# Peptides against a protein of PDB entry 4QMF: the designs that were tried, part 26

Target 1, 175 residues: chain A of PDB entry 4QMF
Amino acid sequence: ESSFMTLFPKYRESYLKTIWNDVTRALDKHNIACVLDLVEGSMTVKTTRKTYDPAIILKARDLIKLLARSVPFPQAVKILQDDMACDVIKIGNFVTNKERFVKRRQRLVGPNGNTLKALELLTKCYILVQGNTVSAMGPFKGLKEVRRVVEDCMKNIHPIYHIKELMIKRELAKR

## One batch from the design tools (peptide; made by RFdiffusion4, then SolubleMPNN)

Design b1_p11_7_s3 (from b1_p11_7, 4 letters changed)
Fold by OpenDDE base, seed 2:
Structure b1_p11_7_s3 (fold): chain B 175 residues (1-175), chain A 11 residues (1-11)
Amino acid sequence: as target 1 above (175 residues)
Amino acid sequence: SLVEKAIKELE
């Protein structure tokens, strides 16, 4: 039997407590056990004797990973779907200067969140920029694009460049 | 803006 555990920051505790019954119910459908440890600040998922698909534990692992990084449950739970993948991109170590970090992170979001929205639409991914991570969910190809854009942004390549590129590629694909 | 146009086109 397999088990995975992830730690979550203190500020997520209240929310996780609120939705944990929903997490349990979602995982029960797959006969995956789960535990929320408020003392340690951890989430654990485990296979059981009744777990049929051994691969589902990996998705459960991803679920708690996403939840730990502030992805809301209604979105995070979609990771249990076969066609859904995810990526948690650490962005906090690309820039040494805090002000520069904040500035570049904000570029991902853009005015009125439109940059992020455009990226989501172009990549067919859900994207959440929070703290020192960017969480993304969607098709594998889209996730690869998201990671490229996110990392490049932290390397001072403005997302608008990639948006233009993705739009062009989209138009070419229609031909 | 280009981004806004993209959103309108993609929605």
Scores: peptide ipSAE 0.443, ipTM 0.932, DockQ to the pose 0.156
Fold by OpenDDE base, seed 1:
Structure b1_p11_7_s3 (fold): chain B 175 residues (1-175), chain A 11 residues (1-11)
Amino acid sequence: as target 1 above (175 residues)
Amino acid sequence: SLVEKAIKELE
């Protein structure tokens, strides 16, 4: 039997309490057990004797990882689908200056969230910028592109450059 | 803007 545990920040506790029955129901379909520990501030997923697909525990691990990083449940639960992958990109250590960090992080979102929306459409990924991480869900190829754009942005390469590149790539792929 | 054009084209 396999188990995985993820810690979550205090500000996430109320939400996790609210949706935990939904988490349990979703994982029960796969005979994966789960535990929310409010004292420790952790989520745990475990295989059981009834778990048929041993690989599903890895997806369950990813589920709680996403939930810990503020991805809402209706989106995070999609990770249990076979065609969905995810990535949690740590962005907090690229710059030491807090103001610079905030500016670069905001570039990922852009005015009215349009930069982020464009990136989501181009990569066919869901992308959430929150705190010191960027969470993404989608096809593996798209996730690879998201990570590149996100990390480059934190390295002071504006996302608009990558949007142009991805648009060109998309046009070429249609031919 | 370029971003807005991209969104419109992609939707």
Scores: peptide ipSAE 0.439, ipTM 0.932, DockQ to the pose 0.158
Fold by OpenDDE base, seed 5:
Parts: C-alpha cells; sequence; structure tokens
Structure b1_p11_7_s3 (fold): chain B 175 residues (1-175), chain A 11 residues (1-11)
C-alpha cells in the first residue's frame, strides 16, 4: 500500500472542510482512502486492499496538491480522468523585490483577466494564478507551453510575446 | 489590442 500527503495553508481550511465529503465520494469510486487533518493542516490519500488500479493513487496525489493551491473542487477533480494532466509552478523565488513580483504576476492575468484567458484558449489549459504558485490543468503539450510562458514572465518576458508566437503557430498548423 | 483580438478569434 502507498500513501501521499500534502500541507495546505490555514486560509484554505474552511473551504476544504466544506468539500471534503465530495472528495471522499470521488476517491471512493476508485477505492482510494483519504484523510483531512485539521490539526496538522494536511490532506492524505492512500491505497486500500480494494484498489484495483495502482496508478490512480498518483492522480489522487495530484488532486490534493491542486486543492491545496486553491483550485476549486469541480475543476480539480477532473485530474482523475486519464487524459488530464496538471502542473503546479512555483513563481515566488524568481524575484526578490516584492513590488516587482506583484507587477510581473499581474502581467500573467492582464487587464480584466484577458491575458490569462487568451493563454488558456491557446494552450487548451485551465490556469489559476494564486499566491506564489500557478496551477494548470490540461494536455501535456499545453502544460509545457504554460510553464514556459509563466517562468518567462517572472523573468521579465511579457506574455504578449508568447501569445503572438502561439497565434502564429496556430495559423501554421491549419495548413 | 492583440490580446482582445486573439480572444475574439479563438472563441
Amino acid sequence: as target 1 above (175 residues)
Amino acid sequence: SLVEKAIKELE
């Protein structure tokens, strides 16, 4: 039997309590056990004797990782699907200056969230910018593109450059 | 803007 544990910040506790029954029900379908520890501030997933597919525990691990990073349950639970992958990109260590960090992080979102929306459409990914992380869900190819754009943005390469590049690539692929 | 044009084209 195998198990995985992830910690979550205190501000996430109230939400996790409200949706934990839904988490339990989703994982029960795969005979994966789960525990919410409010004292430690952790989530744990475990295989059981009835777990048929041993690989599903890795997806359960990803589920609790996404939930810890503020991804809402209706979106996060999609990770249990075979064709869905995810990435949690740490962005907090690229810039030492707090104001510069906030400015570059905001560039990922853009005015009215349009920059992020364009990136989601071009990569066919779900993307959530929250705190010191960017969470993404989608096809593997799209996730690679998201990570490149996110990391480059924190290195002071504006996302608009990548959006233009992705649009050109999309047009070329239609031929 | 380029971003707005992209959204319009992709939706």
Scores: peptide ipSAE 0.439, ipTM 0.932, DockQ to the pose 0.160
Fold by OpenDDE base, seed 3:
Structure b1_p11_7_s3 (fold): chain B 175 residues (1-175), chain A 11 residues (1-11)
Amino acid sequence: as target 1 above (175 residues)
Amino acid sequence: SLVEKAIKELE
């Protein structure tokens, strides 16, 4: 039997306590067991003798990873679907200067969140910018594009460049 | 803006 554990920051504790019954119910459908440890600050998922699909444990692993990085449960639980993938992109180590980091991270969001919204639409992904990570959910092709845009942004390549490129690609792909 | 145009065309 397989198990995976993920630590979560203290500020997520109250929320995770609130939704944990929903997490349990969602995983019970797949006969995956789960544990919320408030002392350690961890979430654990594990297969049982009744687990039918051995691959679902990997999706359960991704679920708790997403929840630990502030993705809301109604969105995170979609990872259990076969056609849904995810990525957690670490952005905190690209820039040494804190002010520069904040400015570049804000470029991903843009005025009124419009830059992020455009990126979500173009990649067909859900994207959450929070703290030192960017969480994304969607098709593999879209996730690859999101990671490129996010990392390039932290390397001082403005997202508008990629939005232009993605718009051109979209036009060329029309049949 | 280009961003706003993208949003409008993609929604």
Scores: peptide ipSAE 0.444, ipTM 0.933, DockQ to the pose 0.156

Design b1_p11_7_s4 (from b1_p11_7, 6 letters changed)
Fold by OpenDDE base, seed 2:
Structure b1_p11_7_s4 (fold): chain B 175 residues (1-175), chain A 11 residues (1-11)
Amino acid sequence: as target 1 above (175 residues)
Amino acid sequence: SLVEEAIKLLE
């Protein structure tokens, strides 16, 4: 039997407690067991003897990973779908200066969240910028594009540059 | 802004 565990920060505990019954119900459909450990601050998913699809445990692993990074359950649970992939991009180590880090991270969001919204539309991904990570969900091609934009942003390449490129590519694909 | 215009074009 396969098992995966992820730790979550203390500030996430209250929310996870609230939605854990929903997590359990979603995973029960696939005969995946799950445990929320409030003392350790961890989530665990496990295959059972009744697990039919052995690959679903990897999606369950991704589910708890997303939840630990503040993705809300109604969105995170979509990872259990066959056509849905995800990526958790660590952005905390690209810049040593805290103010510079915050500035570049904010560029991903932009005024009124418009930069992020544009990126989501162009890549057909869900994107959440939180703390030292960016979580994304969507098609593999879109996820690859998101990672490029996010990492380049932390390397001081403004996201608008990539958005313009993606817009051009989209228009060309329509012809 | 360019971003706002882009969003309008994409929606």
Scores: peptide ipSAE 0.050, ipTM 0.751, DockQ to the pose 0.167
Fold by OpenDDE base, seed 3:
Structure b1_p11_7_s4 (fold): chain B 175 residues (1-175), chain A 11 residues (1-11)
Amino acid sequence: as target 1 above (175 residues)
Amino acid sequence: SLVEEAIKLLE
């Protein structure tokens, strides 16, 4: 049997308590057990003797990782689908200056969230910018593109450059 | 803006 545990920040506790029955129900379909520990501030997923697909535990691991990073349950639960992958990109270590960090992080979102919306459309990914991480869900190709844009943004390469590049690539790919 | 134009083209 396999088990994975993820810690979550205190500010997520109330929400996780609210949706935990839904988490349990979703994982029960795969005979994966789960535990919410409010004292430790952790989520645990575990295979059982009735778990049919041994690989589903890795997706369950990803589920609790996404939930810990503020992805809402209706979106996060999609990770259990075979065609869905995810990435959690740590952005807090690229810039030492707090003000510069905030400015560059805001560039990922853009006015009215339009920069992020454009990236989501071009990469066919869900993207959430929260705190010191960016969470993304989608196809592997799209996830690779998201990571590049996010990390480059924190390295002071504006996302608009990549958006233009992705648009050009999209047009060139049309047959 | 380029971003806004991009969104319109992609929708």
Scores: peptide ipSAE 0.051, ipTM 0.753, DockQ to the pose 0.164
Fold by OpenDDE base, seed 5:
Formats: C-alpha cells, sequence, structure tokens
Structure b1_p11_7_s4 (fold): chain B 175 residues (1-175), chain A 11 residues (1-11)
C-alpha cells in the first residue's frame, strides 16, 4: 500500500476543514483513504485493499498538493480526471530582493488580471499565483509553456513577450 | 494596452 503526505500553512487550516468532507467523498469513489491532521498541519492520502487502480494514488497526491497551495477544491478535484495534469512552480528563490520579487510576481497577474487571463487562454490552463508558488492545471503541452513564462518572468523577461509568441504560434496552427 | 488587445483577439 502507498501513502503520501503534504504540509499546509496555518492560514489554510480553516478552509481545509470546511471542504474536507468533499475531499473524502471524492477520494472514496476510488477507495482512497485520506486524513486531515490539524495538529501537524498535514494532509495524507493512502491506498486501501479495495483500491482498484493503483495509479490513482498519484493523482490523490497531486490533489492534496494543490489544496495546500490555495487552489480551491472545485478546481483542484479535477486533477483526478485522466486528461488533467498539474504543476506547482516555486518562484520564491529567483530573486533575493523582496520588493523586486513582488514586482515581478505582479507582472504575471497584470492590470486587472489580464496578463494571467491571456496566459490561461493561450495555454488552455488554469493558473493561480499565490505566495511563493504558481499552481497550474491543464494539458502537458500547456503546462510546459506556463512554466517557461513563469520562470522567465522571475528572470525579468516580461510575460508580454511570450504572449506575443504564443499568439503567433496559434495563428500559424490555424493554417 | 497590448495585453488587452491580445485578449480581445482571443475572445
Amino acid sequence: as target 1 above (175 residues)
Amino acid sequence: SLVEEAIKLLE
């Protein structure tokens, strides 16, 4: 039997308590057990003797990883679908200066969230910028593009450069 | 803005 555990920050505790019954029901459909430990601040998922598909435990691992990084449950639970992948991109270690970090992170979102919306449309991904991580869900091709844009942004390459590139590629693909 | 124009083209 396989087991995976992830820690979550204290500020996430209240929300996780609220939705944990929904998490349990979603995982019960696959005979995956789960535990919310409020003392340690952890979530655990485990296979059981009734688990039919052993690969589903890896998706359950991804589910709790996404929840720990502030992805809301209605979106995070989609990771259990076969056609859905995810990526959690650590962005906190690219820049030592806090002010510079905040400025570059804000560029990913842009005015009124328009930069992020454009990236989501072009990559067909869900993207959440929160704290020191960017969480993304979608097809593998789109996820690779998201990671490139996010990391380059932290390296001071403005996302608009990649948006232009992706738009050109999209036009070429229509031919 | 350039980003706003891009969004319009994608919608």
Scores: peptide ipSAE 0.045, ipTM 0.741, DockQ to the pose 0.139
Fold by OpenDDE base, seed 1:
Structure b1_p11_7_s4 (fold): chain B 175 residues (1-175), chain A 11 residues (1-11)
Amino acid sequence: as target 1 above (175 residues)
Amino acid sequence: SLVEEAIKLLE
């Protein structure tokens, strides 16, 4: 039997409590057990004797990882689908200056969230910028592009450059 | 803006 545990920040506790029955129900379909430990501040997923597909535990691991990083349950639970992958990109260590960090992180979102929306459309990914991480869900190729754009942004390369590049690639792929 | 135009083209 396999088990994975993820810690979550205190500010996430109230939300996780409210959706945990939904988490349990979703994982029960795959005979994966789960535990929310409010004292430790952790989520755990485990295979059981009735788990048919051992590989599903890895997706369950990803589910709790996404939930810990503020991804809403209705989106995070999609990770259990076969065609869905995810990535949690740590962005907090690219710059030491807090103000510079905030400015670069904001560039990922852009005015009215338009930059982020453009990236989501071009990569066919869901993208959430929260705190010191960017969470993404989608096809593997799209996730690779998201990571590149996100990390480059934190390295002071504006996302608009990559948006242009991705648009060109999309047009070429239609031919 | 360029981003807004891009979004419109992608929809």
Scores: peptide ipSAE 0.045, ipTM 0.742, DockQ to the pose 0.164

Design b1_p11_8_s1 (from b1_p11_8, 6 letters changed)
Fold by OpenDDE base, seed 1:
Structure b1_p11_8_s1 (fold): chain B 175 residues (1-175), chain A 11 residues (1-11)
Amino acid sequence: as target 1 above (175 residues)
Amino acid sequence: DELNKLSEEIL
């Protein structure tokens, strides 16, 4: 039997408590057990004797990881689908200067969120910029692209450059 | 189409 645990920040407690029945129901379909510990501030998933697919526990692990990083449940639960992967990109360690960090992180979002939306469309990923992490969900190819753009942004390479490149590649692929 | 519109605003 396999078990995975993740900690969540205090500000997520109320939300997680609210949606935990939905988490339980989703995982029950796969005979994966789950526990929300409000004292410790942790989520745990584990296989049971009835778990048929041993690989689903890894997806359950990813589910709680995403939830801990502020991904809403209706989106996070899609990780249980076979064709869906995820990545949690740590961005807080690229720069020590807080102002510089905030500025670069904001570039990922852009005016009215349009930069992020464009990146999502081009990579076919869901992307959430929150705190010191960027959470992404989608196909592996798209996730690789997202990670590159995100990390480069934190290294002071503007996302627009990559977006333009991806757009050109997309147009070339259509014709 | 949506991407083109967004791109025009970003670029």
Scores: peptide ipSAE 0.146, ipTM 0.850, DockQ to the pose 0.152
Fold by OpenDDE base, seed 5:
Structure b1_p11_8_s1 (fold): chain B 175 residues (1-175), chain A 11 residues (1-11)
Amino acid sequence: as target 1 above (175 residues)
Amino acid sequence: DELNKLSEEIL
């Protein structure tokens, strides 16, 4: 039997308690067991004797990873679908200066969130910028583009450059 | 489309 555990920050505790029954129900459909440990601040998923698909445990692992990074349950649970992949990009270690970090992180979001929304549309991904991580869900090709844009942004390459490039590529693909 | 509208605001 296989098991995976993920720690979550204290500020997520209240939310995770409210949705844990939904998590349990979603995983029960695949005969995956789960445990929420409020003392340790951890989530655990594990296979059972009735688990039919051994690969589903890896998706369950990704589910709790996404939940730990503030992805809402209705979005995170989509990871259990075969055609859905995810990525959690750590952005907190690219810049030591806090003000510079905040400024570059804000560039990913942009005015009224429009930069992020444009990136989501172009990559066909869901993207959440929270704290020291960016969580993304979508097709593998789209996720690769998201990671490139996010990391380059933290390296002081403005996301608008990549958005323009992706728009041009999209127009060319329509021909 | 929505992308074009957003692009007018951010580009």
Scores: peptide ipSAE 0.137, ipTM 0.845, DockQ to the pose 0.152
Fold by OpenDDE base, seed 4:
Structure b1_p11_8_s1 (fold): chain B 175 residues (1-175), chain A 11 residues (1-11)
Amino acid sequence: as target 1 above (175 residues)
Amino acid sequence: DELNKLSEEIL
């Protein structure tokens, strides 16, 4: 039997409490057990004797990982679907200066969130920029692109550069 | 399309 645990920040507690019944229900369909520990501030998922597909525990692991990083449940639960992958990209260690960090992180979002939306469309991913992480969900190819753009942004390569490139590639692919 | 519109706004 397999189990995975993920810690979550205190500010996430209230939300997780609110949706935990939904998490339980979603995982019950796969006979995966789950526990929300408010004292430790952790979520745990584990296989049971009734778990048919042992691989689903890995998706359950990803689910709680996403939830811990502020992905809302209606989106995060999609990770349980076939062919849906995710990535949690740590961005907090690329820049030591807080102001520079905030500035670069904001570049990922852009005016009115349009930069992020463009990136989502181009990569066919869901992307959430929150705190010291960027969470993404989608196809593996798209996730790879997201990680590149996100990390490059934190390395002071503006996302617009990649967006332009991706748009050009998209147009060329239509021909 | 939507992407082109968004691109025009951010580029």
Scores: peptide ipSAE 0.139, ipTM 0.846, DockQ to the pose 0.153
Fold by OpenDDE base, seed 3:
Structure b1_p11_8_s1 (fold): chain B 175 residues (1-175), chain A 11 residues (1-11)
Amino acid sequence: as target 1 above (175 residues)
Amino acid sequence: DELNKLSEEIL
């Protein structure tokens, strides 16, 4: 029996309660058990004697990790698909100055969210910038690119630079 | 083409 637990912030409690039956149903298809502990503020997933694929527990672990970081259930549940990977990038510790942090985080989003949308399209990833983390879902290659852009942005390398580079690479790949 | 449009807006 394998088990994984993640804590979630208090502000996620109401939402998680709302969607937990859907989480349970999704995991039941794989014979993975799950528990929402509102006292501790935790989610737990565990294998059962009926779990067929032992690797699915790792995806279930990732599911609750994504949910804890504000990814909506309809998107997060896609992690259970074989071809989907995820990454949760901590961005809160790159800059000590709060104002500078907010400015750099906003650069990832850009005007009208267009910078983020461009990055999503170029990497074929879903990307959510929320609080002190960036959550991403997609192919491993795309996730690697997302992490590079996100971390570099927090290191004061503007995302536009990477977007230009990714566009060039995209054009070259069409050959 | 959506990517091109978005890129033109931010670059």
Scores: peptide ipSAE 0.142, ipTM 0.848, DockQ to the pose 0.152

Design b1_p11_8_s2 (from b1_p11_8, 4 letters changed)
Fold by OpenDDE base, seed 2:
Structure b1_p11_8_s2 (fold): chain B 175 residues (1-175), chain A 11 residues (1-11)
Amino acid sequence: as target 1 above (175 residues)
Amino acid sequence: DELEKLSLEIL
């Protein structure tokens, strides 16, 4: 059997406790077992003898990964769908200066969250900027674009540049 | 559309 474990930060404990029955129910449909360990601060998913689809365990792995990074359950559970992929982009190591890090991370969000919303629409992805990671869910092509924009932003390439480019590409594709 | 509106606000 296959098993995957993900640690989660302490501040997620209360939320995870609240939704864990829903996680269990969602995974039970696929005969994937799961465990929330509040002492260790971990989530585990495992195949069982009744698991039919071997690939679903990888999606379950992704589910707990997303949950650990503050993605809400109603969104994270969509990863179990065949057409949904995800990416967790680590952004904390691009900049050593804390103030510069915060500034660049804020650029991803933009005024009133409009930059992030525009990026979500253009890439057809869900995007959550939280802490030292950006979590994204959507089609593979869109995820690749999100990663590029996010990493470039942390490298001091303003997201607006990419947003404009993506808008132009979208307009051209409609012709 | 929504994207156009958002884009105009951030560009």
Scores: peptide ipSAE 0.097, ipTM 0.818, DockQ to the pose 0.152
Fold by OpenDDE base, seed 1:
Structure b1_p11_8_s2 (fold): chain B 175 residues (1-175), chain A 11 residues (1-11)
Amino acid sequence: as target 1 above (175 residues)
Amino acid sequence: DELEKLSLEIL
């Protein structure tokens, strides 16, 4: 039997408590057990004697990881689908200066969120910029692209450069 | 399309 645990920040507690029945129901379909510990501030998933697919526990692990990083349940639960992967990109350690960090993180979002939306469309990923992490969900190819753009942004390479490149590649692929 | 519109705004 396998189990995985993740801690979540205090500000997520109320939300997680609210949606935990939905988490339980989703995982029950796969005979994965789950526990929300409000005292410790943790989520746990574990296989049971009835778990048929041993690989699903890894997806369950990813589910609670995403939930801990503020991904909403209706989006996070899609990780249980076979064709869906995820990545949690740590961005808080690229720069020590808080103002510089905030500026670079904001570049990922852009005016009216349009930079982020463009990146999502081009990579076919869901992307959430929250705190010191960027959470992404989608195909592996798209996730690789997202990670590159995100990390480069934190290294002071503006996302628009990559977006333009991806747009050109898209146009070339259509013809 | 939507991407083209977004691109015009950010590029």
Scores: peptide ipSAE 0.106, ipTM 0.824, DockQ to the pose 0.151
Fold by OpenDDE base, seed 4:
Structure b1_p11_8_s2 (fold): chain B 175 residues (1-175), chain A 11 residues (1-11)
Amino acid sequence: as target 1 above (175 residues)
Amino acid sequence: DELEKLSLEIL
């Protein structure tokens, strides 16, 4: 039997309480058990004797990981689907200066969120910038690109550079 | 397309 646990920040508690029945229902379809521990501030998923596919526990692990990082349930639950992958990119350790951190993080979003939306379209990923992490969901190729852009942004390479590059590549691929 | 429109707004 396999079990995974993820801690979540206090500010996430109220939301997780609200949607936990939905989490339970989604995981029950796969005979994965789950526990929300409000005292510890943790989510746990575990296989049961009835779990048919042992690999689904890894997706369940990813589900709670995404939920812990503020991904809303309707999006996070898609991780249980075949061929859907995710990544949680830690961005808080690239810059020591808080103001610089905030500035670079904001660059990922851009005016009216258009930078982020463009990146999502180009990579075919869902992307959420929240706190000290960026959560992404999508195909592995897209996730690889997202991680590159996100990390480079925190290293002071503006996302627009990558977006331009990706757009050019996209246009070339159509020919 | 949507991407081109968005790109024009951010580039």
Scores: peptide ipSAE 0.108, ipTM 0.824, DockQ to the pose 0.153
Fold by OpenDDE base, seed 5:
Structure b1_p11_8_s2 (fold): chain B 175 residues (1-175), chain A 11 residues (1-11)
Amino acid sequence: as target 1 above (175 residues)
Amino acid sequence: DELEKLSLEIL
């Protein structure tokens, strides 16, 4: 039997308690067991004797990873679908200066969130910028593009450059 | 197109 555990920050505890029954129900459909440990601040998923698909445990692992990084349950649970992949991009270690970090992180979001929304549309991904991580869900190709834009942004390459490039590529693909 | 609309605001 296989098991995976993920720690979550204290500020997520209240939310995770409220949705844990939904997590349990979603995983029960695949005969995956789960445990929420409020003392340790951890989530655990594990296979059972009735688990039919051994690969689903890896998706369950990804589910709790996404939940730990503030992705809402209705979005995170989509990871259990075969055609859905995810990525959690650590952005907190690219810049030592806090003000510079905040400024570059804000560039990913942009005015009224429009930069982020444009990136989501172009990559066909869901993207959440929270704390020291960016969580993304979508097709593998789109996820690769998201990671490139996010990391380059933290390296002081403005997302607008990549958005323009992706728009041009999109127009060319329509021909 | 929603993307075109957003592009006018951010580009």
Scores: peptide ipSAE 0.083, ipTM 0.811, DockQ to the pose 0.150

